# Designs tried in a protein design run: peptides against a protein of PDB entry 6RGO. Part 62

Target 1, 392 residues: chain A of PDB entry 6RGO
Amino acid sequence: MALKLLGFNQDATCFSVISSNKGVTIYNCDPFGKCFELEKSTSNDEELDFLVEMLFSTSLIAVVDKTIGASKRKKLKIVNTKRKATICELTFPHEIMDVIMNRKIICVVLKSDQIFVYDISCMKLLRTIDVRGEKLKSTSKFRNSEAVGDIGVRVSLSTDNNSILCYSSYSKSDKENAPLNDIVVFDALKCIQINVLPAVHQSNIVCIACSPDGMLMATASEKGTIIRVFKTIDTENDEPILVNEFRRGSRPSRISEMKFNHDNTLLACVGESDTIHIFALPVTTTEADANEDDTLQQSSHSLSSSINGLQYISKGLANRFGKIIVSKIPTQSQQRHVAYIKIPENAKYRIGFPKDTTNTIHICGEDGNYLVYSIPRNEVGPCTLVKSNTFD

## One batch from the design tools (peptide)

Design b1_p20_2_s1 (made by RFdiffusion4, then SolubleMPNN; from b1_p20_2, 9 letters changed)
Fold by OpenDDE base, seed 4:
Structure b1_p20_2_s1 (fold): chain B 392 residues (1-392), chain A 20 residues (1-20)
Amino acid sequence: as target 1 above (392 residues)
Amino acid sequence: SKELEKEAEELEKKLEKLAA
């Protein structure tokens, strides 16, 4: 059977798949099993295509049927999975490309490069974000859908109630083919733009991940060789803060998904490569007010590895393009993965971090494997397989 | 979480009233 992965929910307690014969199936991770099935409404041998976004492990899902005709691809249904009932239906002017949600907000991304932001509690439209802006409306040549079909506005939403929305935007270059290489950070609840990160990559951004708390954002371009991690809200001298730069590899390879773990200590990435990479983030010690006096002199030898990264100030072209944030981290100081998982070549995988176990990762494949891995803490190496299940 | 399920059930009841 052809399986298509839709991904994990926000806490990796469930994942959703499309089965060519069954339609949409949602699996529970622990205990492993089917928790919902949406039957194929049509007997046609048409390739099934759906968007499904879950509200955590609840009975609420957002569903878009992309299989049949231009009209259904513009409809968002909110479905109660326990009742198998549509409780709300919204129709959009353009095809729905993505849907993301948390406890407060639903964001709907359209093929028009518009983001519709809704208050989930009443399905009231809070904001329409036009990523093309008013000036680019005239060149309504829909990107020729045939050749470079998958470059669009990318979005990620914090899973917390702060509802920090990160999205890719067009650079202000006067070029007709401006890349989607800017990031906008947006408070989805207040409908306020918080920050703009200009030119975070040289090419189009194809993957974004927001941390659960919305304080960090990871980005990858169509090259997928470098992942950058930024602070979302904080700035230094009105400039974006680059926290980390990770090297996934030397060869171009598309990254399809990235995820932070729930404590912001790990970032995982998956895509077209045979390897899931897991990177360690520096623990931002929140100075908790440890007012308590207790003098326990545990001499933690902080190996301050003085990364005397020689700032090779390449005196090169200070061209008029705004300070590409790229220049602050030398290519030699690019951190590698701390852990990895080997996956079958050409198998699409999705990733999720469970809330209760920060050193565990859930993965699922179009090969019908659901796998749970333990991430090594004190060594660089492969993850250890802890549990495996199969699905169809 | 039981709180999440309760929040979802309250949300469902609100959305059902808007669709009616």
Scores: peptide ipSAE 0.228, ipTM 0.830, DockQ to the pose 0.833
Fold by OpenDDE base, seed 5:
Structure b1_p20_2_s1 (fold): chain B 392 residues (1-392), chain A 20 residues (1-20)
Amino acid sequence: as target 1 above (392 residues)
Amino acid sequence: SKELEKEAEELEKKLEKLAA
């Protein structure tokens, strides 16, 4: 049967899939098993397509039927999975491209490059963000979606209550074909723009991940060779802080998903490559006031080895036109993965980090495999398979 | 888990009142 992966929930306790014969199915990760099934509404041999966003492990889900020919592509349904009932329905002027949610906020991304921000508690519209801005409203040329591939606005939302929204935006170049290579950081609760990171890549951004606490974001372009990690809120001399630059590979390959673990110590990426890459982040020592007590000699075996001088060459070459080019970390200081997982070639996989086990990763494939891996701490190498299950 | 489910049940009751 053809499976299509929808992804993990915010804490990797559940994942959702489309089965061609059954419709949408939700699986619990531990104990492993089917917890919900949405029956196929149409008898037609049409390829099913859905968006499903879960609210953690709760009975609430947001659903969009994206099946071809359906007028339903503009409808968001909130469904109680226990009652199998639609509790709210919203209709949008354009096709829904993405839906992202936490305990406070729902963000709906449209094909028009608009982001609708809702308070989940009352489904009140807080803000409509128009990423094209007023200047591009006059050019009625919808990018013919046929010729310019899957390039749209990308979004990521913090899973915490602070509700930090990161989205891709068009560069301020007066060129009709400006790339989606800026990032905007937005407080979704207060409806305030916090930060703007200009030209973080040379080409369109195709993947964004926000950390659970909203303090970090990862970005990848169409090339998928370099991943950049930035601070979201903090700036240095009014410039964006680049924390890390990771090399996924030398060959171009699309990254479909990135995730931070719960404590911001790991970043994973997956896509069209035969390899899931896991990168280590520097532990930001928050100066939590260590009160005086017990001398637990946790042997900080400093991985002292290859921290040769990260000279932050913060030489922002202000180009002649006042555009801040994000200073590239020198290619010699580009970090590689600390861990990896080999996956079947041409199989689409999704990734999730469980909250309670920072060194564990959950993965699932369109091949019907759900796999749990342990991530090595002290060595660079393959992850160890801990648990495997199959689904249909 | 139980606290999140209770919050979701409270959200559901609010959303049902808006759909009515």
Scores: peptide ipSAE 0.268, ipTM 0.842, DockQ to the pose 0.801
Fold by OpenDDE base, seed 1:
Structure b1_p20_2_s1 (fold): chain B 392 residues (1-392), chain A 20 residues (1-20)
Amino acid sequence: as target 1 above (392 residues)
Amino acid sequence: SKELEKEAEELEKKLEKLAA
């Protein structure tokens, strides 16, 4: 059967899939099992396409049926899974490309490069963000919509109540072909732009992850070779703060999803490659707890050689992108551990971090595998498989 | 979380009032 993965919810307690024969199915991770099914409304052998965004482990889901007809692709339904009832229906002027939510906010991304921000409690439109509209003031020529392949506005929302929205925007370059390589940080509740990170990559941004607390964001371009982690709100001399730069690989490969764990100590990425990568983030010691004198003896063992390949601190970024002040990473040589999971080359995978276990990752594949891995803390190496289940 | 489920039930009741 052809499975299409929709992904994990915010806390990785559930994941959603499309089964060609059944429709949308939501699985609980623990105990593992089917918790919801949305049956196919039409007997047509048409390829099923849906967006499903779940509000954590609740009975509330946002659903977009993208399978048939231009009208359905423009409709967002809020569904109670326990009652199998549509609570609310919204219709948009353009096809829905993405839907993200937390307890406060729903963001709807349209094919028109518009983001509609709603208060979930009353489904009131708080803001329409027109990502093209800032560009239309300079160049009247509509790019023929046909040449805009799989490149659209990317979004990520913090899972907390602060509701920090990160989205890709067009650079202010007068070039008709300006890339989606800027990031805007937006307070979705107050409807205020907080920050703008210009030209964070040379090419279009294809993946964004916001941390659960909204304080960090990760970005990847079409090349998917370098992942950058920035502070979202904080600036240094009105310049964006680059916290981390990770190398996923030497070969170009699309990153489809990135996620932070719940304590911002890990960043995972998945995509078209045979490998899920997990990067360790340096613990930003908040200045306060400097008092505990824990004399952990630096066992200086010489694992120097293998780590050198992944930490490309490109000294050269300062000259080309303006002075991105790479704040001197404090000289605490905390070995940035990198973990990995090997996955089948032909299967798309999705990732999630459970809240209660910061060193555990959930993954699911279009191959019908749901897998739980333990992440090594003190070494660079493979993750250990802890649990496996199958779904159809 | 039981708190999240209760918050969702309150959201459901608010949304149901908008569809009516």
Scores: peptide ipSAE 0.244, ipTM 0.833, DockQ to the pose 0.823
Fold by OpenDDE base, seed 2:
Structure b1_p20_2_s1 (fold): chain B 392 residues (1-392), chain A 20 residues (1-20)
Amino acid sequence: as target 1 above (392 residues)
Amino acid sequence: SKELEKEAEELEKKLEKLAA
């Protein structure tokens, strides 16, 4: 059967898939099993295409049927999975490209590069963000964005109640073909822009992950060779703070998804490569709990010296060119993965981090595998398979 | 979490009132 992965929910307690025979199926991770099935509305052998965003383990999901007709692709349904009932329907002026939510906010991304921000509690529109509108002072004709169907506005939302929204924006370059290589950080509740990170990559950003608390974000370009981690809110001298630069690989390969774990100590990435990469983030030791574990101090000192070395390089280059060139972390200071998972070639996988186990990762494949891995902390190496299940 | 279920039920009741 052709499976299409939709992804994990916010806390990796559930994942959703499209089955060609059945429609949308939601699986619970523990105990493993089907918790919901949305039957296909059509008898046609058309390839099913849906967007499904879950609200954690609740009965509430947002659904967009993209299978048939331009009209359905503009409709967002809020569905109660227990009652199998549509409880709300919204219609948009353009095709829905993405839907992301937390307990407070739903963000709907349109093909028009607009982000509609809703208060979930009343489905009231709080803001329309026009990502093109900031560029519209330049006479850039509507590029028929039909031709590059895969490059659009990317979004990520914090899973907490602070509702920090990170989105890709067009660089202010007068070039007709300005890349989506800026990041905007937005408070979705207050409807305020908090930060702008200019030119975080040389090419279009194709993947963004916000941390659960909204304090960090990871970005990857269409090259997928480098992942950058920034602070979202904090700035140093009105400049963006680059926390980490990770090298996934030397060969270009698209990253489809990135996730932080719940304590911001790990970042995982998956995409077109045969490898899920897991990177370690520096633990921001708040000074207070410095008492007990003496052994981890040696690794933190080397990272802090590397970060301080980055600050010295940034100050020298920023002053001269007025472009916040995200100081190219010297290729020598680019961190590699600390752990990895090998996946089948050409299999699409999704990733999720469970809340209760910071050293565990959930993955699922279009091959029908749901896998739980343990992440090594003390050595660089493969993750260990802990649990496996299959689904159809 | 029982709190999450209660929040979802309260949210459902609010959304149902908007669809009616």
Scores: peptide ipSAE 0.219, ipTM 0.823, DockQ to the pose 0.730

Design b1_p20_2_s2 (made by RFdiffusion4, then SolubleMPNN; from b1_p20_2, 6 letters changed)
Fold by OpenDDE base, seed 2:
Structure b1_p20_2_s2 (fold): chain B 392 residues (1-392), chain A 20 residues (1-20)
Amino acid sequence: as target 1 above (392 residues)
Amino acid sequence: SEELEKEAEELLEKLEELAK
């Protein structure tokens, strides 16, 4: 049967899939099993397409039926999974492209490059963000975005209550084809723009991940060769802080998803390649717990020296034109993965980090595999398979 | 978490009341 992965929830306790025969199914990760099913409303042999965003492991889900007709693609349903009932329905002027949530906020991304920010507690609209802005309204005929169906506004939301929203935005270039290569950091609760990271890639951003605490953001472009990690809120001399630059590979390959673990020590990425890559982030040693284990200090010193090397490079390339050329971290200082998982070629996988185990990653595939891997701590190498389950 | 489940139930109940 054709499976389509919808992904993990915020804490990787559940994942959702579309089964061509059944509709939407949500699985619990531990104990592994089906916890919810949304039956397909129609007997048509149409390829099922849904957006499903689950509020952690709760009975609250947001659902968009993208299968049947242009009208349903504009409808967001809030569903109580225990009651199997639609509680609220919102209709949008344009097709819904993405839905993200946390305990406070729902963000709805439209094909119009608009982000609607809602208070989840009352479904009140807090803000409409128009990513195209006023100037682009005149000349943007709808790009026949039918042909390039995959370039749009990307969003990520912190899973905490701070509700830090990161989204891709169009660079202020007067070119009709401005790339989506800026990032805006937005406080979704206060409805305030916190930061703007200009030109973080040379091409459109196709993947973004916010850390659970909203303090870090990872970005990847259409090339998917380089992943950049920035601080979201903190700036140095009004300039964005580049924390890391990771090299996934030399060959172009789209990254479909990135995730931070819950302690911001790891970043995983998955996409069209046969490999999930896991990168180590520098542990910000807060000065307080400096007392105990001497053995971890040696590895941190090598990482801190690389960060200090990054600070030295930032000062020199303040080009006269206010383009923060994110200092091309010399190709020599581009970090590689610390761990990897081999996945079947052409299988789409999704990733999630469980909260309670910082060195564990959950993955699921359109091949019907749910896999739990242990991430090596001290060695660069393959992850170890700990648990496997199958779903249909 | 039981707390998160309770919070989601309270949210759903409140949304049901607002939708009537």
Scores: peptide ipSAE 0.422, ipTM 0.907, DockQ to the pose 0.846
Fold by OpenDDE base, seed 1:
Structure b1_p20_2_s2 (fold): chain B 392 residues (1-392), chain A 20 residues (1-20)
Amino acid sequence: as target 1 above (392 residues)
Amino acid sequence: SEELEKEAEELLEKLEELAK
């Protein structure tokens, strides 16, 4: 059967899939099993397409039916899964491209590059962010939106109550073809722009991940070779703070999803490659607990030349993009461990980090596999399979 | 969590009341 993955919820306790025969199915991860099913509204052999965003493991979901006709693609439904009932329906002027939520906020991304921010408690519109409108003040030509293929506004929302929204924006370059390579950090509750990170990549941003606490953001471009991690709120001399730069690979490959774990110690990425990559983030020890005199024995073991290739601190980026203050993380000595999972080349996978086990990752594939892996912390290497289940 | 489920139920009830 053709499966299409919708992804994990915020805490990786559930994941959603589209089955060509059944419709939308939500699976619980532990105990593994179906927790909700949304049947097809039509007997047509049309390819099913849905957006489903679940509020953690709760009975509240947001659903968009993208299968049939332009009218349904503009409708967001809030559904009570226990009652199997639509509680609220919102209609938008344009097709819905993405939906994200937390306990406070729903964000709806439209094909028009608009972000609608709602208070979930009353479905009141707090803000419409027009990502194009800031650009249109300079160039009146409606570029024919035909050639805007798979490149649109990308968003990520913190899972906490602070509701930090990160979104891709058009660079203020007078060039008609300004890339979506800026990031805006937005307080979704207060409706205030907190920060702007200009030109974080040379090409369009195709993937963004916000940390659960909203303090970190990861970005990847259409090249998918380099992942950058920034502070969201904090600045140094009004300049963005680059915390990490990771190399996924030497070959271009699209990254479809990135996730932080719940303690901000890991960043995972998945996409079109045969490999899920997991990067270790340096723990920024706040200066307070520096009292434990733990004698880091310099085990000078000659870890082979292969690791030296991952620390491309490109000294050259400082000159062309404004002073990206690469905070000299003084811990140059902490080898950033990289873990990986091999996946089938032709299967799309999604990733999630469970809250209770910071060294565990959940993955699911369009091949019908749900897999739980243990992540090695002390070495560079493969993750270990801990649990496997199948779904249809 | 049970707290999150209760909060989601209360949100759904409020939204149902506003939709009437």
Scores: peptide ipSAE 0.448, ipTM 0.913, DockQ to the pose 0.845
Fold by OpenDDE base, seed 4:
Structure b1_p20_2_s2 (fold): chain B 392 residues (1-392), chain A 20 residues (1-20)
Amino acid sequence: as target 1 above (392 residues)
Amino acid sequence: SEELEKEAEELLEKLEELAK
């Protein structure tokens, strides 16, 4: 059967898939098993396409049927999985491209580059963010609808109650083809813009991840060679704080998904490459518990593995217009992965970090594999397979 | 968690009441 992965929920306790013959299936990770199924509404051999977003492991899901016609692609259904009933239906002016949620907020991304922000408790619209309308104040030309390939507004939402929304926006460049290379940080509860990170990449941003607490954000461009990690809220002299710059590889390869672990110590990325990469983040010591005197000299052996990778002297074309956040991080200090997982070529995988085990990663593939890996703590190397299950 | 499931049930009930 052809499987299409929808992804893991916020805490990686469940994942959702589309099966060509069954429709939408949700699996529980532990104990492994099918927990919900949404049957195919049509007898036709039409390619099934759905969006499914879960509220963690609960009975509340948001569903968009993208299979049949322009009308269904504009409908969001809130479904009670225990009752198998649609509780609420919202209709949008444009096709739904993405849906994300936490305990407080639902965000709906449209093909129009609009983000609709809802209070989940009453489905009240809190804000409409018009990313194109903000661009149109600077540039008169709509992207022709035909050339809107896989490049649209990307979003990520914190899984906590702070509800920090990060989204890609168009650069203020007077160029007709302004890239989606700015990031806006938005308080989704208060409906306030907190921060703007201008020109975080040279090309369109295709992947964003927000940390669970909303304090960090990872970004990747169409090139997928460099991942940048920023602080979301904090600024230094009104400039964005770049925390890390990671090198995934030298060859261009699309990153489809990135995720932080629960304690912000790891960032994983997956995409078109045969490798899931896991990067270590510096532990931000919150100064809170500095009272107890215990002089344990934890020798922070900074494993500065000075891998003398080729000096691509990116001549900083400091082109006059955009302050490209010139990474103050020298290209030589670009950190590599600390761990990796090899995956089958041409298999799409999704990733999730469970809350309770910071050194464990869940992955699932369109090959029908659900895999749990242990991440090495003290060594650079492959992850160890701990558990495997199959699904259809 | 049981708390999250209860919160989701309360949300779903409230949304069902608002949709009538």
Scores: peptide ipSAE 0.443, ipTM 0.913, DockQ to the pose 0.850
Fold by OpenDDE base, seed 3:
Structure b1_p20_2_s2 (fold): chain B 392 residues (1-392), chain A 20 residues (1-20)
Amino acid sequence: as target 1 above (392 residues)
Amino acid sequence: SEELEKEAEELLEKLEELAK
C-alpha cells in the first residue's frame, strides 16, 4: 500500500501515517501499536493528503484534510482522539500548508505566506504574521500569488512553554526575486519579534528546526549541503549568533526534516538522500554547572578549535553594511556528521528524538519500517539498530 | 505523561465548552 509519513510528535512517543486505504493512523512507539485511526470520509480513489499535528502522546490532535478537490484544505479541526470527535473547526481564507503546536500555541501557515498564531487554551487569535505584507511594505512589486511552487514560508516552534517561533522571511533586496533567506525569531506568547537574521543562506530556506528550549535554531537551503546553527537570542557578551556550520555533503540534496535532541547535544537531518546525518553540537555550558565535572573537558577542546576559525568581522564593518551574520567560514572548518544511518534509496523517512534517551533516535519510513537506533558516543560511525517494527 | 494527558483533557473540555 502507498504510505505517506506525517512524522513524529514532539517527544517521539508517537508517529502518524496516511494509508491510501485506511486514512490516518497514529502509532505508539513503545509499546509499539496503533493508538488512533481516522477513517477516510470519501470512497473515491483520490490520493489522500493530510496534516496531523499531535500534542505529545495526548488525546488532542489538529487535522487538515488536504486531499485534492476537497474544500477542506482551508479547515483546521481540533479532534479528541478518545471521543473520536471534532471539538472545534477553524476556516482560513487560503489553503493550510503547515500546522505546528506545543502546550500553549498553535501556529497555522497558509499558502498566502501568512502565519496565524493561536492560544491553544481558547483558540483565540493572538497574531497574524503577514510575511508577504512585510515584503510589500519594503518592495512595491506584487509578486503574483500563483507562482507559489515548492518554495513557501517555513516554520519551527519550540516544544517548551517559551513558544519560540522561527520562520523564513523575504530578504529586503530590491530585486523582484528576493529569496526566503532571512529568519525571524518571534515570541509567540508575547507576540514580539525577538530577532531577525538576514541572508542566513544564498538561496531560499527549505528547512528550519528550533531546539526544544527555543535557544537554538538550525537552517538549510535548497542546496542542502550546509546546515547552519544559530542562537535565537542576541547575547550581550558579543558572542557570535552563528554557533556552528555542518556539511551534510558535497552533492545538492533536499533536506525535508531536521531535529535537535532534548539536551541540544545532537542535530539530525533527513531528506532525499540515502543517509540520515547526525551532528554533535557544542555543549553550551551555562556558567553555573561548570564547577563539578572536570572529566568532560577533554572532548570540548577539539570542538572549540574549529569555532575559532570564525573570523569575527570587526564591529566597525558590520555597522556600515548591516549585520553580516554569515562570515565566509572556510570550507575546511565545516564539521561533518559524527553518526549516520543508511536508509533505502527513494524511501522517505521521518526522524524523532525520545526525551528519556538522548543517544537514541527513532525513524520511520514510507516502506513501513519503524526503527530505533543507538547513536555512538565515542566514535564516528554508523548507528546500531536496537529495535525494529513494521506497519501498514 | 499522566500530567500532559490531564492537561490535554482540560484543554479539550474548555474548547468543547467554548464551541457550545
Scores: peptide ipSAE 0.442, ipTM 0.912, DockQ to the pose 0.850

